# Designs tried in a protein design run: peptides against a protein of PDB entry 6MBK. Part 158

Target 1, 240 residues: chain A of PDB entry 6MBK
Amino acid sequence: GFEMVNFKEEGFGLRATRDIKAEELFLWVPRKLLMTVESAKNSVLGPLYSQDRILQAMGNIALAFHLLCERASPNSFWQPYIQTLPSEYDTPLYFEEDEVRYLQSTQAIHDVFSQYKNTARQYAYFYKVIQTHPHANKLPLKDSFTYEDYRWAVSSVMTRQNQIPTEDGSRVTLALIPLWDMCNHTNGLITTGYNLEDDRCECVALQDFRAGEQIYIFYGTRSNAEFVIHSGFFFDNNSH

## One batch from the design tools (peptide; made by RFdiffusion4, then SolubleMPNN)

Design b2_p18_5_s4 (from b2_p18_5, 7 letters changed)
Fold by OpenDDE base, seed 1:
Structure b2_p18_5_s4 (fold): chain B 240 residues (1-240), chain A 18 residues (1-18)
Amino acid sequence: as target 1 above (240 residues)
Amino acid sequence: MKWGMLIERDFTPVTFPE
């Protein structure tokens, strides 16, 4: 067992409510609970998705708009998950001018500027689409689509998107994985996979966790620079 | 094999196609 807890230094995370042994399957998330490109296609966004080449080509943008539409929908199935997401991020899109100036001394500045430029262009494009496209009229964000909204959604997807198999296992798609993505990062090995037979994401414990301890996972091989640029945090014990 | 795919956090920036 586990519970969601707001930790002082790390924000929201998962805490063990009992002793969990290493390699124990302690968490699984069925496909039906995931926010995926497919669920986006099956949502109110579907008609627009079917006619916009950018949404079709960019699954991460489709997820961003899916997230915005569901956030704007009081009766959304994913409201409980969306409420667990940060309201803002420590990613470059949220950097103040002084923080950007500080990064000018690093090679990361080019990636930061690229993110700014691309995000601004995307927003401008989709603002026009939302204002003019017939299939955008029924979107809950029709009359409320700000850059701040888009920045938040893009940052949420950027920091939380995952590759998972399609239902038939023939292709790869993108997903946000509720509950699981609340786990904070530690050094180790990948301990999450997709079980196609049961059609669910499965996470096994990286190590023994005692009752009351925070449950960590290994996000993958990343440098601290990559964490800062794309996830907004440093990990002191990161071996990369 | 129980898992068809390993899952890691994806930090790929959201960009338009080139």
Scores: peptide ipSAE 0.228, ipTM 0.773, DockQ to the pose 0.813
Fold by OpenDDE base, seed 2:
Structure b2_p18_5_s4 (fold): chain B 240 residues (1-240), chain A 18 residues (1-18)
Amino acid sequence: as target 1 above (240 residues)
Amino acid sequence: MKWGMLIERDFTPVTFPE
């Protein structure tokens, strides 16, 4: 087994409570526990989703709004998950002036500026939508939708979104995967997949983990620059 | 186990469609 632990510097992570062997299936998350574009469509956001071209075109934004709506819902099934999410991120949208200046020495600065502009434009667009669209009346965001809310939500999705198959396996959709996304990153190989027969995400251990050790996964092939841009951190042992 | 697809963290930036 494993347990959620708040590690210094790394934040929340998973710690093994017993010895876990390499390639052992130690973690799985059924579809019903995932926050997906489909669950967004089936939520209070559904009516607005059906009428807004941007939400329809951009599953990640749909997830961001889904996350905000569920956060604002005391009885949300995902409250325990949402409460484990960082309140702030180290992503470019949260960079201080000195951090931005540091990045000017790299080509990453263009991506940072792009994120700033895009996020601001999106917020302005959706602020107007929420204030004026009839189907936004049922959203908890109606009376309180700040840039900070939006920044947080898109950063959460940006750092945690995953591609998974639809239930019938015919298409790909986006999902936040509770519990699994608590695993912090290490260098290695992808050890997570989707089991369509059991309709669940499955994660096998990248290596042997002893009881008491933090369980790491490999997030994917990313450069340090990509980690900064999309996840907000450098990985010293990153081979890319 | 039979996996339909691999799951990796998706770092696609949030941007309007072009």
Scores: peptide ipSAE 0.251, ipTM 0.783, DockQ to the pose 0.845
Fold by OpenDDE base, seed 3:
Structure b2_p18_5_s4 (fold): chain B 240 residues (1-240), chain A 18 residues (1-18)
Amino acid sequence: as target 1 above (240 residues)
Amino acid sequence: MKWGMLIERDFTPVTFPE
């Protein structure tokens, strides 16, 4: 029903291979295919996770390390997904001096500097953990953990993490949703949800899409400032 | 279809709680 395509103006996205009607269930992703805090706990990262309070308290950092460990694992189930991720981002952590200077005149500068400071502090902390903690010795990133690695992983999670229910539906956890997160943004309503009965993410079409058209979703209500700070782009047709 | 939760793209930065 769809394929991944590199669009000239928008980069990678999904294109319909057949006509899709509005509200049609065209995409679903079972829990087993998601990268979640739970899958991180069940991976090679699990022993360290069980011993480090920051990993336990911050699911987004747990996902970042899960992403790094799986990227460094040649036989990882998620290699095909990881290979689709950008190698670099246009987020503040990648801004050049001129871009930072431009933002100094805006209210966004405080958030940019906070991201810089927090990311640097987190890296310094976890660098020591990776070098000294006994459970870190078996991690595939043990001898290859740079700031660039951490910056990439944090930026990947920041731009792609989602809240989903736990298996029993009693709590909320974090997940990366392969294939679905390739959809680009348009104005509309949320058309993605979690089906607990079938234990999968489900996406229905926002509108009719003809064969050959790009499939868009609505990410949620976000300002252009939030897009710059968290996703690194402006959306001209953003109604917020 | 019965959904237990709607899924929005999360733009929360990776920072320590303030």
Scores: peptide ipSAE 0.249, ipTM 0.790, DockQ to the pose 0.769
Fold by OpenDDE base, seed 4:
Structure b2_p18_5_s4 (fold): chain B 240 residues (1-240), chain A 18 residues (1-18)
Amino acid sequence: as target 1 above (240 residues)
Amino acid sequence: MKWGMLIERDFTPVTFPE
C-alpha cells in the first residue's frame, strides 16, 4: 500500500501505492523489527550495557550506541534502515554559528547550549569507557568512535525515538521504528499506537490518501522551541 | 524542506480495528 520515496525538499517519505482511506490500518511494524533498548541489551553492546550505569539509566544513549554498533556491522539486520537515515541533521548539534546567533534571540538558546554541553560530556565519558572498559573491546566502534559519530547517533535517536510498551506491557521503553519513522509530519491527531496483543506498532491513516500521494502523520503537539531543540525545525502550521 | 524528524513520541497500548 506504500513505498519509500525520496521526495523533493522533504527527503525520504512514504508514498501511497493505492488509495488509502482515513483510519485504515495501512502500516504496522512488529517489535522484532524495532531497534529497542532491549535489542541493544541483546546485541554486542549487551556486556557493556550490563556494566555501565549511564547506559542503563539513559535508554536514549543505549539506543544511540546500539545504532552505532549496528551501523558498523555489515551484516546487521538494520542496515537497510540505517542506510535511510540522514547523514547529518538540522538539529542544534549541527548548528552553524549563524544559526546559533539566530537562536540567541530566543529562549531556546539556553537549551541549545545545554545540549551541546551535555553531549560533549557524554562523548568524553563514553570515549573513556570505550577505550578502557574490557567489555568495550568487542564493539565494532572501538577504534572508530568520534564525536561526529556520537553526534549523529544522538541526533538520530533524538529525532526518531519513540516510547513503546515493554513486551509484557508493564513498563515503557524506547524504540526506533523502521519504515514508520519515514513518515513526514503534518498537523492532525496521533494515529499510531502499539498493539500489545499482536506486539506491533500500528498506524492508521490520518486522512484519505490517493495513490501517488505522500503519507503524512502527526508527530504530536510540540512547541516551536521543542521542534528546534529536538528535531531542528519550525513547523509553519504548528498549532501548539 | 525537511529539518530532521520530530522529537520523542509516545505510544499507548491500543488495539486498532481491523
Scores: peptide ipSAE 0.076, ipTM 0.584, DockQ to the pose 0.066

Design b2_p18_6_s1 (from b2_p18_6, 6 letters changed)
Fold by OpenDDE base, seed 1:
Structure b2_p18_6_s1 (fold): chain B 240 residues (1-240), chain A 18 residues (1-18)
Amino acid sequence: as target 1 above (240 residues)
Amino acid sequence: IDEFAYNFIPRFIPVLPP
């Protein structure tokens, strides 16, 4: 009972088309719709992934390249999702010179510089890989791989990546969750979990939403150390 | 979603109890 809407202040979001009650399972996304490290391995990126140690070691970079490859593919299954992504982000990689100078007064500047340096090095490395590696020849980004492309993909992954279980639940992997990540953020409790039995991400309503209201969710913290599943997750009958 | 982030720390999606 929701629809995608472009809100004036918040950009794309989800709006309720009917009344949704708190704790109601209103949104689920099957694994097959997720952009994951596994889907990257199964894509045109697969051959390169199998031979590049950095892609294998850094799932976030694998997702970034997966995102770039799919963006460059007109017939990509994920085109509808990719088109909803912002063209720019509120990440350090998009800071203007004045913003960076302002941060020089804070301890955050070291992290910003580190991110700049690392991202630049990664770009330089992969630019060479894309230009020279045999398995990169068929990549749709072969002739169009700019720093701006990489910055966008890295920032997209940085802001949207999620740790989810593998299909058998034995390990964790990284995923972008289409449709779900269109919900804008509000304060509250985590109401999203992964249902291994049905192999899908499930989101229950944080509160009552009336028809016509924007649906907000709480994405939680980005620190695994701060995540307390016992106190932070909202349990209901639909979660089992 | 457009969140300010300093690093590549992913969000955690908990596994739901059976």
Scores: peptide ipSAE 0.419, ipTM 0.811, DockQ to the pose 0.298
Fold by OpenDDE base, seed 4:
Structure b2_p18_6_s1 (fold): chain B 240 residues (1-240), chain A 18 residues (1-18)
Amino acid sequence: as target 1 above (240 residues)
Amino acid sequence: IDEFAYNFIPRFIPVLPP
């Protein structure tokens, strides 16, 4: 019902190949296709993960390293997904001096500087780990781990990470959701949920889309996280 | 997804009711 297309201005997105009706389940992504903390643990990163407390404590960093390892692996299942990711981001870590100067007049400057500092510290830490830890020797990124790599991975995760349930639904974990996150954003209601029975992310159409139209979804706002928790998935019954 | 104000706070994917 859709295809990946490189749109002008928006970059990669999804285009409908047929008419899609509002609230139609048009996209689902099984857990096995997700990049998760669990998949990171089960990857070449697993041995290092099991030995590094920071990776264990910070799932977002685990995902960042997972992303880097898979990017550096020519035969990675996620290569098609990774190749669609931006090479740079509009995140604070990519701000130019002029942008930072502009932000000096705002309260956001403290968050920006904090992010710079934290990311730099993390990089320095993991650079040492990768150079010295025995389990890092098997990582495909061992000889190619630059700050730019780390910045990219962290920014990729920062912009794309999702909290999803574990398979048994008892806990939450972090995931990148391939294909789904190719949808560009629009204003609206959250139309994505996780189906535990089928163990997949499910996305229903926010509106009618005609064949040939770009499919947009609403990713929500962080301020609306509570709304997501309380209101959950957009269902017909909430169209009141 | 690339937004100016993103940080390390993940999005939430709600669990669908059974």
Scores: peptide ipSAE 0.413, ipTM 0.808, DockQ to the pose 0.292
Fold by OpenDDE base, seed 2:
Structure b2_p18_6_s1 (fold): chain B 240 residues (1-240), chain A 18 residues (1-18)
Amino acid sequence: as target 1 above (240 residues)
Amino acid sequence: IDEFAYNFIPRFIPVLPP
């Protein structure tokens, strides 16, 4: 139903290989394919997670370290996904001097500096943890954990993290959603939901897409916790 | 995906009705 394509200006995205109708279920991702706080806890990071209060308190940082550990693991299940992630981001952590200077004319500069400071402090903290904590010895990060690594992982999580239900639906957790997050963003309505019965993320088409067209979805706004999802999901058993 | 936010607030994936 779709294929990964590297578009000129937009980078990686999904292109329809057939006509897709609005509200058609064209993409789903089972929980087992997600990178979650739970999968981080169940990975080589688990022992350290269990003893570090910051990792426990900040699921986003747990995901960042999960990404780094898996990236450094040649046989990681998530290697294909990780390879689709940008090597650099347009986040403030990657701003050059001229970009920062431009922002000095805005109130946003304070938030940028705060982000720099916080990220640097986090890195310094975890660098020490990785160097000294017994449960860090088996991490692939033990001998190679740079600020650039951390900056990348934090930016990856910051731009791609999602709140999803736990398996039993009683709580929420954080997840990166492979394949799905390859869709580039457009204005519209939320067309992605979590199907607890089938334990998967499901995405229906925002509009009609013809074969050969790029598939866009609306990821919503991070400032809003309430979303208007399309009322009429058409769940068709289509293959990817 | 397009980068449209620079904070650590996650996106929300709503639970679909059964």
Scores: peptide ipSAE 0.428, ipTM 0.819, DockQ to the pose 0.303
Fold by OpenDDE base, seed 5:
Structure b2_p18_6_s1 (fold): chain B 240 residues (1-240), chain A 18 residues (1-18)
Amino acid sequence: as target 1 above (240 residues)
Amino acid sequence: IDEFAYNFIPRFIPVLPP
């Protein structure tokens, strides 16, 4: 029902290969295809994860290292997904000096500096861990772990991380959702949910899409995240 | 996508009702 396309202006996105109706379940991604904290724990990173308190406490960092390890693994199942990720981001960690100067006049500058500081500290910490920890010897990134690598991985997670339920639904965990996160953003309602019975992420169409049209989804806003938690899954049925 | 806004908070995927 869809295909990956590199749009000239928007980069990678999904294009409909057939007509898709509003609220139609057109995309689902089983848990086994997700990059999760659990998959990180079950990967080559697992032994280190089990002994590092920061990895255990910060699922986003665990995902970042999971991305780096899988990227460095030629036979990784997620190679096709990783290759679709941007090589650089328009996030604060990639801001040029002029962009930072522009932000100095705004309240956002404190958040930017905090992000830089935190990321740099994390890198320094994990650089030492990777160089000295016995369980790091098995990591494919041991001999190649740069700040640029870490910046990329952190930015990838920051822009793409999702909270999903654990398998038993008792808790939430963090996940990257391949294919789904290739959909570019538009204004609308949240049309993605997790089906615990089938153990998969499900995305329904925000609107009608014709064959050949780009498929857009609404990622939600920070304010909407709380609303979604309370209100659940939204369908664009506001045509009534 | 407001990449700056998403830098700090993960997206929430709600559990679908059975």
Scores: peptide ipSAE 0.365, ipTM 0.783, DockQ to the pose 0.306; fails the geometry check

Design b2_p18_6_s2 (from b2_p18_6, 7 letters changed)
Fold by OpenDDE base, seed 1:
Structure b2_p18_6_s2 (fold): chain B 240 residues (1-240), chain A 18 residues (1-18)
Amino acid sequence: as target 1 above (240 residues)
Amino acid sequence: ISEFEYDFIPREIPVLPP
């Protein structure tokens, strides 16, 4: 038992509605609820995906465009999820000039510049594709595709993308995991996995949580600098 | 927890292929 709550300091998160014990399976998300490269291929983006080599080669970009198309679709199945996503992120693509200058004293600056450059190039490429490609004509974003839109989608994917197995387990694919990714990050061990038998992501409790407490999970081992760059998280107790 | 390999760590946006 949990509920989505907007916490004062951390934004949206999950709160326990009952006592949850460590290692208890408290949250699972079936594949059919995930936003995946496969669901992108099966969406309005499918025809363009089948023709564009970059979308085919870069699953994260496919997810970004999938997210944009679904956001622009009032009847999208994922509207409830999309509405829970931040409107802006603490990722490098949103850094102000002073923040970038501050990072010049760190080794992270090269990754920041790389993200800026790559994202700008991707936007320029896909802007042209959306304007000229026949299979882009029916996309909801045809008449409204700004850099801000792309920046948001890329940052959403960057902070939330997960590598999961395909349905048959023979390969891996990328997925956004609704509801699960509402958990805020804490230091610890990975307690989430994909159950192929039941075809779902499963999350067990990292620790005991009492009713009324926020539920935290551990998304992976990174330095604080790497979390800032890739996840948008900063945790003081994160292991270096 | 699944015995299958997975990665939930977000990755950097790669450069466009040539």
Scores: peptide ipSAE 0.318, ipTM 0.718, DockQ to the pose 0.092
Fold by OpenDDE base, seed 3:
Structure b2_p18_6_s2 (fold): chain B 240 residues (1-240), chain A 18 residues (1-18)
Amino acid sequence: as target 1 above (240 residues)
Amino acid sequence: ISEFEYDFIPREIPVLPP
């Protein structure tokens, strides 16, 4: 059906290995392969999660720490996925001084500064937690937790997190979706949904793709400011 | 906990009909 390829201009993406028709189910990811708040609770992070109110209240931070713990674990099931993630992002947390100066004339500057302040406060809090909490001694990142680590994890979650249903469909949770999030973005309609009966994320083709063509999906509509803040993208003619 | 929050917009994956 498809293969991962490093494209010259777009970086990593998915390429069709056969002809795929529009609306064909070409990609699905079972819940067991997702990085979720639930998988974080069931990991080495679980004991700390059960005792820290911020991890319990903020699923995005729980995912960030789950990502860091799995990255630091050589035998992690998610190592193949983690190794495909960017080492740096175009999110505000990585902006240079000149980029911040440019944004001072825009409405986005307040959100950028808020992200800087909040991320710094979170890091300072969790640095102390990791150094002092008894359950933190079991974490593989115990002796290696830098601001750069935290910035990377937060940016990874910010750009890739998804809201999916719980197994019984009664609530929502947060998830990273391996392989699926390797698709590059194009304009169109959302063609991804969650199948509760089979307990998997399903993606159907937006259009016909011939063998050898790159497969694109539509992740949703956002303003340019929202793309800069949350996705690291900027489109001149982005439609709301 | 609000002082530790940062703004984020997760992608909403819709539930498929049975």
Scores: peptide ipSAE 0.518, ipTM 0.840, DockQ to the pose 0.887
Fold by OpenDDE base, seed 5:
Structure b2_p18_6_s2 (fold): chain B 240 residues (1-240), chain A 18 residues (1-18)
Amino acid sequence: as target 1 above (240 residues)
Amino acid sequence: ISEFEYDFIPREIPVLPP
């Protein structure tokens, strides 16, 4: 029902290969295809994860290292997904000197500096861990772990991480959702949810899309997630 | 996806009702 397309102005996105109706379930991603904290724990990173308190405490960092390890693994299942990720991001970690100078006049500068400082500290910490920890010897990134690598991975996670339920639904975990996160953003309502019975992320169409049209979704805010839980994907004007 | 983020707040994917 859709295909990956590199749009000239918008970059990668999804294009409908057939007519898709509003509210139609056109895209689903099973848990087994997600990059999660659990998949990180079950990967080559697992032994290190089990012994590093920061990886255990910070799922986003675990995902960042998971991305780096899988990127460095030619036979990784997620190679096709990783290759679709931007090589650079419009995040504060990529701001040029002029952009930072512009922000100096704003309150945002403190957040930018904090992010830079935190990221740099994390890199320094994990650089040492990778160089010295016995379980790091098996990591494909051991001999090639640069700040640029870490910056990229952190930015990838920062822009794409999702909170999803654990398999038993008792807790939440973090996940990257391949294919789904290729949809470009538009204004609207959240049309994505997690189906625990089928153990998959499900996305329904925000509107009608004709064959050949780009498929857009609304990623929304956290406040909108509560609305979806209570009202479903669409506010049915069942007020009649 | 918006590439402009200041924080590490994940998006919340709601659990669909049964």
Scores: peptide ipSAE 0.499, ipTM 0.813, DockQ to the pose 0.284
Fold by OpenDDE base, seed 4:
Structure b2_p18_6_s2 (fold): chain B 240 residues (1-240), chain A 18 residues (1-18)
Amino acid sequence: as target 1 above (240 residues)
Amino acid sequence: ISEFEYDFIPREIPVLPP
């Protein structure tokens, strides 16, 4: 019902190949296709993960390293996904000097500087880990781990990470959701949920889309998580 | 570890009702 397209201005997105009706389940992504903390643990990163407290404590960093390892792996299952990711982001870590100067007059400057500082510290820490830890020797990024790499991975995760349930639904974990996160954003209601029975992310159409139209979704706001719990997802339960 | 926390909160994907 859709295809990946490189749109002008928006970059990669999804285009409908047929008419899609509002509230139609048009996209689902099984857990096995997600990049998760669990998949990171089960990857070449696993041995290091098991020995590094920061990776264990910070799933977002684990995802960042997972992303870097998979990017550096030519045969990675996620190569097609990774190749669709932006090379740069509109995150504070990519702000130019002029942008930072502009922000100096705002309260946001403190957050920007904090993010720079924290990211730099993380990089320095993991650079040392990668250079010295025995389990890091197997990582495909061992000889190619720059700040730019880390900045990219962190920014990728920051902009794309999702909290999803574990397979048993007992806890939450972090995931990148390939294909789904290629949808460009629009204002609206959250139309994505996780189906535990089928173990997949499910996305229903926010509105009608005609064949050839770009499919947009609403990723929500950070504060709207509460709204989703109460009223946000109008998933048609009759589709089950 | 707290010094390494990202300022960004992940999106929450709600669990669909059964």
Scores: peptide ipSAE 0.509, ipTM 0.846, DockQ to the pose 0.547

